# Peptides against a protein of PDB entry 3B8E, part 192

Target 1, 230 residues: chain A of PDB entry 3B8E
Amino acid sequence: PFLIFIIANIPLPLGTVTILCIDLGTDMVPAISLAYEQAESDIMKRQPRNPKTDKLVNEQLISMAYGQIGMIQALGGFFTYFVILAENGFLPIHLLGLRVNWDDRWINDVEDSYGQQWTYEQRKIVEFTCHTPFFVTIVVVQWADLVICKTRRNSVFQQGMKNKILIFGLFEETALAAFLSYCPGMGVALRMYPLKPTWWFCAFPYSLLIFVYDEVRKLIIRRRPGGWVE

## One batch from the design tools (peptide; made by RFdiffusion4, then SolubleMPNN)

Design b1_p26_4_s4 (from b1_p26_4, 15 letters changed)
Fold by OpenDDE base, seed 5:
Structure b1_p26_4_s4 (fold): chain B 230 residues (1-230), chain A 26 residues (1-26)
Amino acid sequence: as target 1 above (230 residues)
Amino acid sequence: EKEEKKKEEFKKLEEELELLLKKYQE
């Protein structure tokens, strides 16, 4: 997210406090859940054919899968960001290169895509209004990520949701997202303004995309054991 | 009514932002 912010010179989509809430609040319990997840029965039963090469390949493939999921997650966050800004009069094309003028407190006549002028204060309200939905989008996409990470080869539908720690993690991150989004004073304390309930649904297509991606990946692995997608 | 509610929400956000900006200027 921060790299795209620098490269595209767009208004900041996610605050530092929000990032800390993700890393310390939402990611910790899920990470613990994944560490205690019972190894898929197939992973434990497969005798390592070559323990040195197969371990390295498997670690690389897992890292690539997590990297791709992280990219889908970021795309979901940016989608929500662009939708909110578009609803406030700033189309995505107009946001490109706007950061310099956007962050300048002495410029009070920044025009939106419709020619409406925005004060610095108004712009910062809209910017901070994006932080909460971006965070919530990350949480909603993480639901899918956590569920798919439970299994490496089997479909989630085959393995089921047996890990109580995973279920607790999903509940905890959702409760945190709801607390940060709707608790009075969070706008002042964390620059996280209240979110319309409809914005929770903006992430659902991306959560579905992650599920489809992982199911397709697992299907390919099952059909072609030892293939490059494994 | 929806526009008035949005205006009222926006006004509250403006007041909160002004308070935040004052705290950061301090």
Scores: peptide ipSAE 0.016, ipTM 0.384, DockQ to the pose 0.147
Fold by OpenDDE base, seed 2:
Structure b1_p26_4_s4 (fold): chain B 230 residues (1-230), chain A 26 residues (1-26)
Amino acid sequence: as target 1 above (230 residues)
Amino acid sequence: EKEEKKKEEFKKLEEELELLLKKYQE
Protein backbone atom coordinates (compact mmCIF):
# COMPACT_ATOMS: atom_id res chain seq x y z
CA PRO B 1 0.00 0.00 0.00
CA PHE B 2 2.65 2.53 0.97
CA LEU B 3 4.55 1.75 -2.23
CA ILE B 4 1.59 2.95 -4.31
CA PHE B 5 1.86 6.38 -2.70
CA ILE B 6 5.56 6.55 -3.49
CA ILE B 7 5.09 5.36 -7.08
CA ALA B 8 2.00 7.44 -7.86
CA ASN B 9 3.31 10.47 -5.95
CA ILE B 10 -0.19 11.23 -4.65
CA PRO B 11 -1.11 13.09 -1.45
CA LEU B 12 -0.59 10.88 1.58
CA PRO B 13 -3.96 9.48 2.72
CA LEU B 14 -2.61 8.23 6.05
CA GLY B 15 -0.30 9.88 8.50
CA THR B 16 2.67 7.92 9.78
CA VAL B 17 1.11 7.79 13.25
CA THR B 18 -2.15 6.46 11.82
CA ILE B 19 -0.23 3.79 9.92
CA LEU B 20 1.50 2.81 13.14
CA CYS B 21 -1.86 2.65 14.91
CA ILE B 22 -3.12 0.31 12.19
CA ASP B 23 -0.02 -1.87 12.30
CA LEU B 24 0.15 -2.08 16.08
CA GLY B 25 -3.52 -1.82 17.02
CA THR B 26 -5.57 -3.51 14.34
CA ASP B 27 -3.09 -6.20 13.25
CA MET B 28 -2.55 -7.43 16.80
CA VAL B 29 -5.99 -9.01 17.15
CA PRO B 30 -5.73 -10.92 13.85
CA ALA B 31 -2.24 -12.08 14.84
CA ILE B 32 -3.52 -13.31 18.20
CA SER B 33 -6.47 -15.00 16.49
CA LEU B 34 -4.03 -16.74 14.15
CA ALA B 35 -1.85 -17.85 17.03
CA TYR B 36 -4.86 -19.38 18.77
CA GLU B 37 -6.03 -21.06 15.57
CA GLN B 38 -2.54 -22.48 15.00
CA ALA B 39 -2.53 -23.78 18.55
CA GLU B 40 -5.96 -25.36 17.98
CA SER B 41 -4.82 -26.87 14.68
CA ASP B 42 -1.75 -28.33 16.36
CA ILE B 43 -3.97 -29.77 19.11
CA MET B 44 -6.32 -31.35 16.57
CA LYS B 45 -3.44 -33.77 15.68
CA ARG B 46 -4.33 -34.06 12.05
CA GLN B 47 -1.28 -36.06 11.14
CA PRO B 48 0.49 -33.92 8.60
CA ARG B 49 1.11 -36.29 5.70
CA ASN B 50 4.61 -34.91 5.49
CA PRO B 51 5.41 -32.69 8.49
CA LYS B 52 8.20 -30.74 6.79
CA THR B 53 6.53 -30.03 3.45
CA ASP B 54 3.05 -29.49 4.86
CA LYS B 55 4.33 -26.96 7.42
CA LEU B 56 6.23 -25.02 4.78
CA VAL B 57 3.30 -25.10 2.36
CA ASN B 58 0.90 -24.03 5.09
CA GLU B 59 3.15 -21.14 6.13
CA GLN B 60 3.56 -20.00 2.53
CA LEU B 61 -0.17 -20.21 1.94
CA ILE B 62 -1.04 -18.34 5.09
CA SER B 63 1.49 -15.68 4.08
CA MET B 64 0.07 -15.49 0.56
CA ALA B 65 -3.52 -15.38 1.80
CA TYR B 66 -2.68 -12.59 4.22
CA GLY B 67 -0.83 -10.76 1.49
CA GLN B 68 -3.89 -10.98 -0.77
CA ILE B 69 -6.27 -9.90 1.98
CA GLY B 70 -3.92 -7.04 2.81
CA MET B 71 -4.05 -5.93 -0.82
CA ILE B 72 -7.86 -5.95 -0.75
CA GLN B 73 -7.77 -3.92 2.47
CA ALA B 74 -5.43 -1.42 0.87
CA LEU B 75 -7.67 -1.18 -2.20
CA GLY B 76 -10.62 -0.46 0.07
CA GLY B 77 -8.71 2.30 1.82
CA PHE B 78 -7.57 3.79 -1.47
CA PHE B 79 -11.08 3.66 -2.84
CA THR B 80 -12.38 5.60 0.15
CA TYR B 81 -9.51 8.08 -0.23
CA PHE B 82 -10.23 8.66 -3.91
CA VAL B 83 -13.97 9.03 -3.28
CA ILE B 84 -13.38 11.71 -0.65
CA LEU B 85 -10.91 13.59 -2.81
CA ALA B 86 -13.22 13.34 -5.82
CA GLU B 87 -16.09 14.75 -3.73
CA ASN B 88 -13.80 17.65 -2.85
CA GLY B 89 -12.92 18.29 -6.50
CA PHE B 90 -9.78 16.18 -6.96
CA LEU B 91 -10.24 13.38 -9.48
CA PRO B 92 -7.83 10.40 -9.23
CA ILE B 93 -6.06 11.27 -12.49
CA HIS B 94 -5.41 14.80 -11.27
CA LEU B 95 -3.82 13.49 -8.06
CA LEU B 96 -1.03 11.72 -9.98
CA GLY B 97 2.19 13.63 -9.36
CA LEU B 98 0.37 16.29 -7.32
CA ARG B 99 2.08 15.43 -4.01
CA VAL B 100 5.06 17.74 -4.53
CA ASN B 101 2.82 20.75 -4.98
CA TRP B 102 0.33 19.44 -2.42
CA ASP B 103 2.92 19.32 0.36
CA ASP B 104 4.51 22.67 -0.53
CA ARG B 105 3.44 25.27 2.01
CA TRP B 106 4.32 28.14 -0.30
CA ILE B 107 1.98 27.04 -3.09
CA ASN B 108 -1.50 28.31 -2.27
CA ASP B 109 -3.01 28.04 -5.74
CA VAL B 110 -3.09 24.29 -6.39
CA GLU B 111 -5.93 23.75 -8.81
CA ASP B 112 -8.43 20.92 -8.50
CA SER B 113 -9.99 19.09 -11.43
CA TYR B 114 -12.54 21.90 -11.81
CA GLY B 115 -10.06 24.79 -11.72
CA GLN B 116 -10.73 25.77 -8.10
CA GLN B 117 -7.62 26.96 -6.28
CA TRP B 118 -6.80 25.38 -2.95
CA THR B 119 -4.64 26.95 -0.26
CA TYR B 120 -2.16 24.84 1.67
CA GLU B 121 -4.45 24.88 4.70
CA GLN B 122 -7.46 23.79 2.67
CA ARG B 123 -5.46 20.95 1.09
CA LYS B 124 -4.25 19.71 4.47
CA ILE B 125 -7.78 19.80 5.87
CA VAL B 126 -8.91 17.60 2.97
CA GLU B 127 -5.90 15.31 3.47
CA PHE B 128 -6.64 14.94 7.18
CA THR B 129 -10.30 14.39 6.35
CA CYS B 130 -9.14 11.33 4.37
CA HIS B 131 -7.14 9.81 7.26
CA THR B 132 -10.10 8.81 9.42
CA PRO B 133 -12.20 7.25 6.64
CA PHE B 134 -9.17 5.35 5.36
CA PHE B 135 -8.51 3.97 8.84
CA VAL B 136 -12.17 3.09 9.41
CA THR B 137 -12.29 1.39 6.02
CA ILE B 138 -9.33 -0.78 7.01
CA VAL B 139 -11.03 -1.69 10.31
CA VAL B 140 -14.34 -2.56 8.63
CA VAL B 141 -12.52 -4.68 6.07
CA GLN B 142 -10.62 -6.34 8.93
CA TRP B 143 -13.95 -7.46 10.37
CA ALA B 144 -14.28 -9.71 7.38
CA ASP B 145 -10.65 -10.77 7.72
CA LEU B 146 -11.11 -11.73 11.37
CA VAL B 147 -14.18 -13.79 10.54
CA ILE B 148 -12.25 -15.46 7.71
CA CYS B 149 -9.19 -16.14 9.86
CA LYS B 150 -11.35 -18.04 12.31
CA THR B 151 -12.05 -20.69 9.71
CA ARG B 152 -9.06 -22.13 7.86
CA ARG B 153 -10.99 -24.76 5.95
CA ASN B 154 -14.61 -24.60 7.00
CA SER B 155 -17.12 -22.10 5.72
CA VAL B 156 -17.95 -19.27 8.11
CA PHE B 157 -21.53 -20.44 7.80
CA GLN B 158 -20.60 -23.91 9.08
CA GLN B 159 -18.71 -22.86 12.22
CA GLY B 160 -20.88 -19.86 13.03
CA MET B 161 -20.03 -16.87 15.21
CA LYS B 162 -19.65 -18.97 18.37
CA ASN B 163 -16.07 -17.96 19.11
CA LYS B 164 -16.19 -15.40 21.91
CA ILE B 165 -12.62 -14.31 21.11
CA LEU B 166 -13.60 -13.35 17.58
CA ILE B 167 -16.61 -11.41 18.79
CA PHE B 168 -14.44 -9.66 21.34
CA GLY B 169 -11.88 -8.80 18.65
CA LEU B 170 -14.60 -7.30 16.45
CA PHE B 171 -15.84 -5.17 19.33
CA GLU B 172 -12.32 -4.10 20.26
CA GLU B 173 -11.49 -3.00 16.72
CA THR B 174 -14.82 -1.21 16.40
CA ALA B 175 -14.31 0.51 19.74
CA LEU B 176 -10.79 1.56 18.72
CA ALA B 177 -12.08 2.90 15.41
CA ALA B 178 -14.86 4.81 17.16
CA PHE B 179 -12.42 6.16 19.75
CA LEU B 180 -9.91 7.36 17.16
CA SER B 181 -12.67 8.79 14.96
CA TYR B 182 -14.76 10.62 17.55
CA CYS B 183 -12.65 11.22 20.65
CA PRO B 184 -11.96 14.92 21.20
CA GLY B 185 -8.35 15.82 20.46
CA MET B 186 -7.72 13.04 17.93
CA GLY B 187 -7.89 15.62 15.17
CA VAL B 188 -4.95 17.35 16.81
CA ALA B 189 -3.06 14.31 18.06
CA LEU B 190 -3.46 11.98 15.08
CA ARG B 191 -4.66 14.35 12.35
CA MET B 192 -7.90 12.37 12.21
CA TYR B 193 -10.95 14.53 11.75
CA PRO B 194 -14.38 13.22 12.80
CA LEU B 195 -15.91 10.82 10.33
CA LYS B 196 -19.37 11.25 8.89
CA PRO B 197 -21.42 8.09 9.49
CA THR B 198 -21.91 7.73 5.73
CA TRP B 199 -18.23 6.88 5.24
CA TRP B 200 -18.57 3.68 7.27
CA PHE B 201 -20.68 2.32 4.44
CA CYS B 202 -17.93 2.84 1.85
CA ALA B 203 -16.04 -0.08 3.38
CA PHE B 204 -18.89 -2.60 3.25
CA PRO B 205 -18.46 -3.56 -0.43
CA TYR B 206 -14.83 -4.45 0.28
CA SER B 207 -15.76 -6.43 3.38
CA LEU B 208 -18.21 -8.34 1.22
CA LEU B 209 -15.51 -8.83 -1.42
CA ILE B 210 -13.19 -10.37 1.17
CA PHE B 211 -15.95 -12.71 2.35
CA VAL B 212 -16.69 -13.78 -1.21
CA TYR B 213 -12.99 -14.16 -1.97
CA ASP B 214 -12.39 -16.34 1.07
CA GLU B 215 -15.44 -18.52 0.50
CA VAL B 216 -14.37 -19.02 -3.12
CA ARG B 217 -10.81 -19.82 -1.99
CA LYS B 218 -12.10 -22.34 0.54
CA LEU B 219 -14.36 -23.88 -2.08
CA ILE B 220 -11.40 -24.26 -4.44
CA ILE B 221 -9.26 -25.81 -1.68
CA ARG B 222 -12.06 -28.26 -0.85
CA ARG B 223 -12.50 -29.22 -4.50
CA ARG B 224 -8.79 -29.46 -5.32
CA PRO B 225 -6.94 -30.74 -2.28
CA GLY B 226 -3.20 -30.28 -2.84
CA GLY B 227 -3.55 -27.44 -5.34
CA TRP B 228 -1.40 -24.29 -5.35
CA VAL B 229 -4.20 -22.42 -3.55
CA GLU B 230 -3.80 -24.61 -0.44
CA GLU A 1 -18.03 29.75 9.08
CA LYS A 2 -17.20 26.05 9.07
CA GLU A 3 -14.24 26.65 6.77
CA GLU A 4 -12.96 29.47 8.96
CA LYS A 5 -13.24 27.28 12.04
CA LYS A 6 -11.32 24.52 10.27
CA LYS A 7 -8.64 27.01 9.25
CA GLU A 8 -8.27 28.12 12.85
CA GLU A 9 -8.03 24.53 14.03
CA PHE A 10 -5.43 23.85 11.37
CA LYS A 11 -3.38 26.86 12.40
CA LYS A 12 -3.41 25.68 16.01
CA LEU A 13 -2.33 22.25 14.85
CA GLU A 14 0.59 23.68 12.90
CA GLU A 15 1.71 25.65 15.92
CA GLU A 16 1.55 22.54 18.09
CA LEU A 17 3.49 20.55 15.50
CA GLU A 18 6.17 23.21 15.32
CA LEU A 19 6.45 23.17 19.10
CA LEU A 20 6.76 19.40 19.09
CA LEU A 21 9.39 19.50 16.37
CA LYS A 22 11.38 22.03 18.36
CA LYS A 23 11.23 19.77 21.41
CA TYR A 24 12.57 16.85 19.39
CA GLN A 25 15.44 18.92 18.00
CA GLU A 26 16.44 19.74 21.47
Scores: peptide ipSAE 0.009, ipTM 0.331, DockQ to the pose 0.098
Fold by OpenDDE base, seed 4:
Structure b1_p26_4_s4 (fold): chain B 230 residues (1-230), chain A 26 residues (1-26)
Amino acid sequence: as target 1 above (230 residues)
Amino acid sequence: EKEEKKKEEFKKLEEELELLLKKYQE
């Protein structure tokens, strides 16, 4: 995600503190949940046919799958960011290369896509308005990620939601997102302004996309055992 | 018309992002 901001030279949609809240607050409990789910999941049940080659191939495939999921998470966050900026008059094309002028405190006449001039303070309010929805989008997408990580080959519908720690992790992550989104003072402390409840729904299409993608992947693995998608 | 244009620009940006992300995975 951060590399895309550098390459596209767009305003930063996610603050460093918000990134730390994701890494420490939202990823830790899920990681613990996954460690406990190893006993219930099929991820560890299948012995490698060849301990050297199949383990390495499986590790590469797992790494690629996690990389793809992380990418879809980033896309969801970026989508929400661009929607909010577009609603405030900044079209995505106009944001390309705008970061230098956006972050300049002395430029108070940055034009949006409609010719409206924005002061530095106004731009920072819009930027900080994007931080909370971006974070919430990541949380909502992580719900799907946590659910799909339960199984390597089996459908979620076949294995079910048996892990109480996962359910707790989903609740904790959601509670943290709600706290950061609606607690007074978070705008000053974390640069996270209050979120309209409607923005929680912007992430659901991406969560569904991850879910469908993983179910299709698992279906392909089941139909072609020993394929490169495994 | 403005909403439709925004949706098209969003779709293009999503496609560009997907392409960039594919390049990063290669």
Scores: peptide ipSAE 0.000, ipTM 0.139, DockQ to the pose 0.021
Fold by OpenDDE base, seed 3:
Structure b1_p26_4_s4 (fold): chain B 230 residues (1-230), chain A 26 residues (1-26)
Amino acid sequence: as target 1 above (230 residues)
Amino acid sequence: EKEEKKKEEFKKLEEELELLLKKYQE
């Protein structure tokens, strides 16, 4: 998300502190959960693994999975950001290169796509209104990621939600999202304004898409072991 | 106290923005 912000020179879609909260808060518990599941799976699968080759394959698979999922999370967040700005009169095409004028406190007449003038304060309110839905979109997409990462080959329906650490991770992410979205003071401290409950549902199509994509991928792997999709 | 005032100002601005958005959808 930050790279697209720099390249496109658009208003900041997500605050730096919020990015740190995602990286440290939402990604750590999932990573720990996955590490415990891998350790448990390796204890059960006492086959003599070649530690060098299997570690490299695992690191590549994990890196590819996290890279792809991270891109889908970013796309979902940016979609939500562009929808909110479009609803407030700023079409995506108009946002390109607008950052310099957007962040200038002395320019109080920035025009939207419909010719309406926006003060600096009004622009910052709209910007900060985008931060919370962007974050929530990432969290909701991470729910799907956590559920799908639990199983490499088996369907989620076959393995079930037996991992208490995964359930705790989902709860922690949801609690963090609710805290950042609705706790008094977070608008000033983190530049995250309160979220309308309807915006939680905007992320669900993306979570469903990821879930369907991963179940299809796993189905292909099960039907064609050793194929290019592995 | 300054944070509470800013929160109240923000809530008022959000309500005004919602009212403006409703007027543009009509």
Scores: peptide ipSAE 0.006, ipTM 0.363, DockQ to the pose 0.043

Design b1_p26_5_s1 (from b1_p26_5, 14 letters changed)
Fold by OpenDDE base, seed 4:
Structure b1_p26_5_s1 (fold): chain B 230 residues (1-230), chain A 26 residues (1-26)
Amino acid sequence: as target 1 above (230 residues)
Amino acid sequence: LKKREEELKKKFEEEEEKKKEEELKR
């Protein structure tokens, strides 16, 4: 998210504090859950042919898979961001390079895609209106990520949802999202305005996309054992 | 939710006005 913000010079889609809440609040419990996950039957049965080289290759492949999932997650957040800004008159193409004028407190006549002038206060209200939906989008996408990270080769349908800690992590993450979205004072403290319930559903297509992507990846791994996609 | 959003918007506007006043005094 932050790299795209720098490269595209667009208004900030997600606050730094909100990013920290994701990194510390949503990713820790899943990571702990994975440490207690029963080893996948296929992972345990395949002795590494060479423990040093096969471990390094597997770590690289895992890192690439997580990187790809993280990119899909970011795309989900950006989709929600662009939809909200478009609903407020800012088309995605108009946001390119707008950050300099957007953040200038002395410019009160920034035009939207329709020629409507926006004060600094109005612009920042719209920006902060994006923070909560972006966060919630990440949480909903992470539901799929957490479920897929449970398994490396087996389908989620084959491994099942036996890890109670993972299930707890999903509820905790959802509760945190609800707290940050609906608790009084979060707009002041975290720059997160209250979210309309409809925005919870905006991320579901991306959650499904991650799920389908991982199931396809796992299917390829099962059909081509030892391929680059592991 | 709408009422809370409006309250948060007002609080934000008041905080941004205060920051502008502080920056103008510097």
Scores: peptide ipSAE 0.009, ipTM 0.284, DockQ to the pose 0.105; fails the geometry check
Fold by OpenDDE base, seed 5:
Order: sequence, then C-alpha cells, then structure tokens
Structure b1_p26_5_s1 (fold): chain B 230 residues (1-230), chain A 26 residues (1-26)
Amino acid sequence: as target 1 above (230 residues)
Amino acid sequence: LKKREEELKKKFEEEEEKKKEEELKR
C-alpha cells in the first residue's frame, strides 16, 4: 500500500493506525495459524529426504505464500478504495498525481472528475472514509486467504476447518473490524469513520474469486503434478 | 450509522477549522 501511494501519488488509502491494527491485531493470529497449518500440510507429512534442503525450500515457500497473501490483500483494499472515491466523484485516473494538491491545506478548490470543487476538510473526510472499508476489505479477503492457505495441494473442502486457531483468528479479525467500524469515537480517535454495512459485501466477490482461483490451481496441480502451475 | 457519520463529519470539520486558526495565529 505505502509503495503504491508513493509511486502513484494518490491520496493515502490506508492510515498508520489501520496499518498497525492490521499488523498487530489481524495478521498475528492468522500468521500463527498458517504456521501451524503448514506443519499439518502434505509437505510436513512427507519425511524430508534431505532435511537441510527441504527446510530451506519450505521456508522459501512459506515466505512466498505470505508475500502473495499480502499482495492479494492490498489489491482488495485498493479496489474498495477506488470504488469509494469513484462514488464520491474521483475516478481512478484523476487520482493519479492528485496527492500534492490533495494534501495541501491551502488548496480548497480541488476538482473532482465531474468539476465539483472539494475543500481540504471535505477531501480529508473522504480519505478517512476510505480507511475503515480498506481495513474491512483486508479482513474479508483474509478470510479467503487463510482458508486457501490451509493446504497447498488439497481442497479446503477435503481438509475442512479443523484448525481452531484459524477459526479463532477469523473471529478476532471480524470482531476487531466491527469494533473499529461501529464503535462511537473511532472516527475521531483513529480517523476511521463509520462503515456502511454494504461495504462488508464489496470484498466478497473478490474473496470468492481468490478462493475459486486457488481451488482451480490446486485442482490443476493435483491433475498435472510437475506442471508449470506448480 | 448515517447520523453518526454526519456527527463525526461535523466534529472533524470543527477540528480542522481549529487547526487552521492555530496555524494562522502562528
């Protein structure tokens, strides 16, 4: 998120507080859950033929999985961010390079894609309105990501939701998202404005797409062991 | 939720106005 913010010069999609809430509140339990699920995975059930090389390969595979999850989460968050800004009159193309004028307190006439002028206060309200749904989108995407990362080869439907830590993590993330979204004073204290219930559902098609994609990928790997998709 | 959003919006506007007044006094 932060790298895209610098490169694209777009308004800040995710605040420092929301990043901290993700890193400390949402990612910790899921990360622990994934570490335990990797121990139950087909990789660990195979006796390591060579303990030194197989450990290094497993560590690389875990690091790549976490990196991919983070990328998918970021894409989901950015999707929600662009939808909210588009609903408020800012099309994605117009946001490119807009940051300098957006963050300038002295410019009170920043035009949207439709020629409407926005004061600094109005712009910051819209920006902070994006923080909560960006966070919630990450949580909703994490539901799918955690479920799909449970196994590399087996379908989620075959292994089921046996990991209690995973189930607990999903509940904790959802409870935290609900607290941050609907608790009075979060808009002032954390700059996380109240979320419309409809935004919880905005990420669902994306989570479903990821889930379907990973199940199809796993199906291909099962049918063609050693193929280019592995 | 809409009422809370409007109340938070108003509070934010009041806080940003106060910051502008403090910056103008500096």
Scores: peptide ipSAE 0.007, ipTM 0.277, DockQ to the pose 0.121
Fold by OpenDDE base, seed 2:
Structure b1_p26_5_s1 (fold): chain B 230 residues (1-230), chain A 26 residues (1-26)
Amino acid sequence: as target 1 above (230 residues)
Amino acid sequence: LKKREEELKKKFEEEEEKKKEEELKR
């Protein structure tokens, strides 16, 4: 998220404190759950070949899986961010390079894509209104990502939801998202304004798309073992 | 939710006014 903010010079989609809460809070239990599930799956499927090479392959696969999940989560968050800003009059193309004027407190006449002038306070309200939906979108996308990452090659429907740690992680993330979104004072403390219930559903089509994409990918891998898609 | 959003907007405006006053006093 922060790298895209720097590269695109767009308004900050997610506060630094909220990013830290994601990195330290929400990702920890899922990462442990995925590491545990991978260790179990590798124990069950691999005859012990060279334990050094298998450990290195597992660490690389965990790192790649985590990196891919993080990228997908960021894309989901940015999608929600761009939707909210577009609904408030800022089209994605107009946001490119706008950060300099957006963050300037002395400029109170920043025009949107429709020629509406926005004060600094109005801009910051819209920015902080994006933080909560961005975070919630990440959590909702994480539900799909955690479910799909549970298995490398098998469908989720074949393996089932047997991992109690995964289920616990999903509940923890959801509870944290609800707490940060609706607890009084979070808007002041974390710059996370109250989320309309409708925004919880904004991520669902994206989560469904990821789920379908991963099931199709897994189906292709099962039909063509050793293909470039693996 | 709307009432809380309005309360948060007011608090934000009050905090930004206080910062402007502190910047003017420096």
Scores: peptide ipSAE 0.011, ipTM 0.264, DockQ to the pose 0.115
Fold by OpenDDE base, seed 1:
Structure b1_p26_5_s1 (fold): chain B 230 residues (1-230), chain A 26 residues (1-26)
Amino acid sequence: as target 1 above (230 residues)
Amino acid sequence: LKKREEELKKKFEEEEEKKKEEELKR
């Protein structure tokens, strides 16, 4: 997410504190749950011929899986960010390069895509309004990502939700998202303004798309073993 | 990912074999 912010010079979609809350609060439990599920699946299927080599391979696989999840989460977050800003009059194309003027407190006449002028204070309110939905979007996307990551080849419907640690992680993330979104004072402390309940559903179409994409991918892999998609 | 896992596993096994051969030559 931060790389896209630098490259595109868009208004800041997430505060540093919110990023830290994501990294420390939401990503850790799912990463541990995936590591345990992978370790159990690998230990049960393979007699470890060499525990050191198998550990290194597993660590690399976990790192790649985590990196992919993080990219998908970032895409979901940016989707929500662009939707919110577009609803407030800032089209995605107009946001490109706008950061310099956006962050300038002396410019109180930044125009949106429709010619509406925005004061610095108004711009910061809409910027901070993106933080909570972005965070919630990451959590909702992460539900789908965790579910699809349970299996590389099998459908989610074939393995089911057997991992209790994963279920606990999903609950913890959801509880944290609710706390940060609705607890009084979070707008001042974390720059996370209260979220309208409708924004919880903004990520659902995206989560459905990635779920369908992954199921189709897995179906192709099952029908054509050894293809380029594997 | 599985092909890459197998390739990485092979590379690591080859590096461990090379280290053992170097230790045996010392």
Scores: peptide ipSAE 0.000, ipTM 0.175, DockQ to the pose 0.006

Design b1_p26_5_s2 (from b1_p26_5, 11 letters changed)
Fold by OpenDDE base, seed 1:
Structure b1_p26_5_s2 (fold): chain B 230 residues (1-230), chain A 26 residues (1-26)
Amino acid sequence: as target 1 above (230 residues)
Amino acid sequence: LKEKKEELEKKFKEEEEERKRREELE
């Protein structure tokens, strides 16, 4: 997310607080899941045929899977960001390079794509309005990841305990998202404005895309064992 | 877009007033 923000010079899609909430909430669930996987693998005295190579392959596969999931989550968040800004008069093309003027408090006449002038305060409200939907989009996309993980034939039997931890983590993330989105004063404290319920549905197309992507990936892997997609 | 801009300005004023009230209570 930050790389696109730096490269595109767009208004900040995620506040520091939302990033911290994602890092502490979202990244903890995978980390706990991985820690339990390692603990279960250590308890399961099944000597991996080659402990070093099998561990390295598993770590690479996990890292690639999480890297891909994280990239899709970021794309979902950015889509929600662009939709919100477009609904407020800022088309994606107009946002490119706008950051310098956007963040300048002395410029109160920044024009949107329709020639409307936006004050600094109005721009910051729109920016902060994107933070909560971005976070919620990530949480909703993670629900799809849970469903995908449940459909992984070989991992489902090993994921018995992990599935409860993942469900608990998703519940915690959802509760956190609801708290940050609807608790009074969170706009002032965390710069997260209340989310309209309709924005929860903006993430569903991306959850579906992730589901389709993973199913297509699984189909490709099944049809071409040993292909580059493994 | 104009109505939304006015709604955003209203939200900002409400937030700024809430912030001032908090700063007065500290």
Scores: peptide ipSAE 0.023, ipTM 0.485, DockQ to the pose 0.219
Fold by OpenDDE base, seed 5:
Structure b1_p26_5_s2 (fold): chain B 230 residues (1-230), chain A 26 residues (1-26)
Amino acid sequence: as target 1 above (230 residues)
Amino acid sequence: LKEKKEELEKKFKEEEEERKRREELE
C-alpha cells in the first residue's frame, strides 16, 4: 500500500492506525495459522526426506504464501478505495498525482472529476471515509485467502475447516473490524468513520473471485502435475 | 454529489468540534 501511495501520488488510502491494526491484530493469527497448516500438511504427506532441504523449501513456501496474500489484500483494499472515491466524484485517473494538492491545507478548490471544488476539510473526510472500508475489505479478503492458503495442492473442500486457529483468527478479525467500524468515538479517536453495511458486501465478489481462481489453479495442478502453472 | 459534499463538510466540522471539546476536557 505505501509503495503505491508513493509511486502513484494518490491520496492516502490507508491510515497509520489501520496499518497497525492489520499488522498487530489481523495478520498475526492468520500467519500463525498458515504456518501451522503448512507444517502439518508437510509432516503428514512426506516421508522423512532430507530435513535441511525440506525446511528451506517450507520457509520459501510460507514466505511466498504470505507475500501473495499481502498483495491480494492490497488489491482488494485499493479496489474499495477507488470505488469510494469514485462515488464521491473522484475517478481513479484523476487521483493520480493529486496527493500534493490533496494534502495542501491552503488549497480549498481541488476539483473532482466533475468540476466540483472540494475544501481541505471535505477532502480529509473523504480520505478518512476510505480507511474503515479499506480495513474491512482486507479482513473480508483475508477470509478467502486464509481458506485458500490452508492447502497448497488440495481443494479447501477436501481438507475442510478443521484448523481451530484459522477459525479463531477469522472470528477475531471480524470482531475487530466490527468494533472499529461501529464503536462510538472511533471516527474521532482513530479517524475511522462508521461503515455502511453495503461496504462489507463490496469485497465479497473479489473474495469469491480469488477463491474460484485458486481452486481452478489447484485443480489444474492436480490434473497436470509438472505443468506451467506449478 | 453537491448535497453529499455539504453533508460531509458538516460532519467534519461536527467531528472537529467534538475532538476539540475532548482535547479541552483532557
Scores: peptide ipSAE 0.052, ipTM 0.653, DockQ to the pose 0.224; fails the geometry check
Fold by OpenDDE base, seed 4:
Structure b1_p26_5_s2 (fold): chain B 230 residues (1-230), chain A 26 residues (1-26)
Amino acid sequence: as target 1 above (230 residues)
Amino acid sequence: LKEKKEELEKKFKEEEEERKRREELE
């Protein structure tokens, strides 16, 4: 998100606090899950047929899966950002290079895609209105990721501990999203304005896309054991 | 900031309704 902000010179889609919340929330649940999986794999005496190659393959598969999922999550967040800005008169093409004028306090006549002039205050209200939906979109997409992680391993249905950690992570992320979105004063303190409930549903197409992507990936892996995706 | 947001949301709704009315007339 921040890299695209720098490269595209678009208005800031996500606040620094929100980025920190994503990094801390998103990285902790997978890290805990992986730590428990390593501990469970060591306990379950599944002798990896070759511990070095199977660890490397699993680490590569996990790294590639998380890298791809992270990219889809970012795309989902950016989609929500562009939709909100488009609804406020700023088409995606018009946002390219707009950052310099957008952040300039002395320019009070920044035009939108329809020729409407925006004051600095109005622009900042719209910018901060995007921060909360971007975060919520990521959280809703992460729900799909957690469901996918649950469906990948037939053994996870039998092992209740992995489900508890995933459920706890989902609850923490959802509670954090609700707190940041609806707690009074978050607009002033964290630059996160309250979100309309309708924006929670904007992420569902991307959650479905991730689900379909992972099912297709699983189908490819099942049909071509030892193929490029392993 | 809340009041300004509500004013902006109202303005955008009015502009969207006006756009729809124009699209129905074309």
Scores: peptide ipSAE 0.013, ipTM 0.352, DockQ to the pose 0.032
Fold by OpenDDE base, seed 2:
Structure b1_p26_5_s2 (fold): chain B 230 residues (1-230), chain A 26 residues (1-26)
Amino acid sequence: as target 1 above (230 residues)
Amino acid sequence: LKEKKEELEKKFKEEEEERKRREELE
């Protein structure tokens, strides 16, 4: 997320503290759950041919899975960010390069895509309004990603939700998201303004899309073992 | 939620005004 912010020179979609909360609080339990479930799946499916190569392959697969999940989560968050800013008059194209003027406290007449002038305070309110939905979107996308990552080759429907650690992680993430979104003082302390309930649903179509995409991917892998999609 | 947002907007404005006052005193 921060890299895209630097490269695109857009207004900050997610506060540094919120990023730290994701990295330290939200991602840890899912990562442990995935590591456990991969270890269990590898134990069940692989005859130990070569323990060194199998360990290296497993570490690489975990790293790739984590990296892919992180990218998908970021894309979901950015989608929500762009939707909120577009609803407030800032089209995505207009946001490119706007950071310099956006963060300048002395510029109180930053124009949106419709010619409306925004004060520094108004801009920061809109920015902070994006932080909470961005975070919540990541959590909702993580629900799908965790369910997807549970199975490398099998459909989620075949294995079911047997992993108690995964279920616990989902509840923890949801509880954290609710706490950060609705707890009094989080708007001041973390610059996470209260989230409208409608924004919880903004990520659902995206989560569904990812779920469908992964089920299709798994179906292709099952039909064409050894393909490039693997 | 609207009332809470307005309260947060007010608090943010107050904090920004206090910061400006500090920056003017330095």
Scores: peptide ipSAE 0.016, ipTM 0.392, DockQ to the pose 0.117

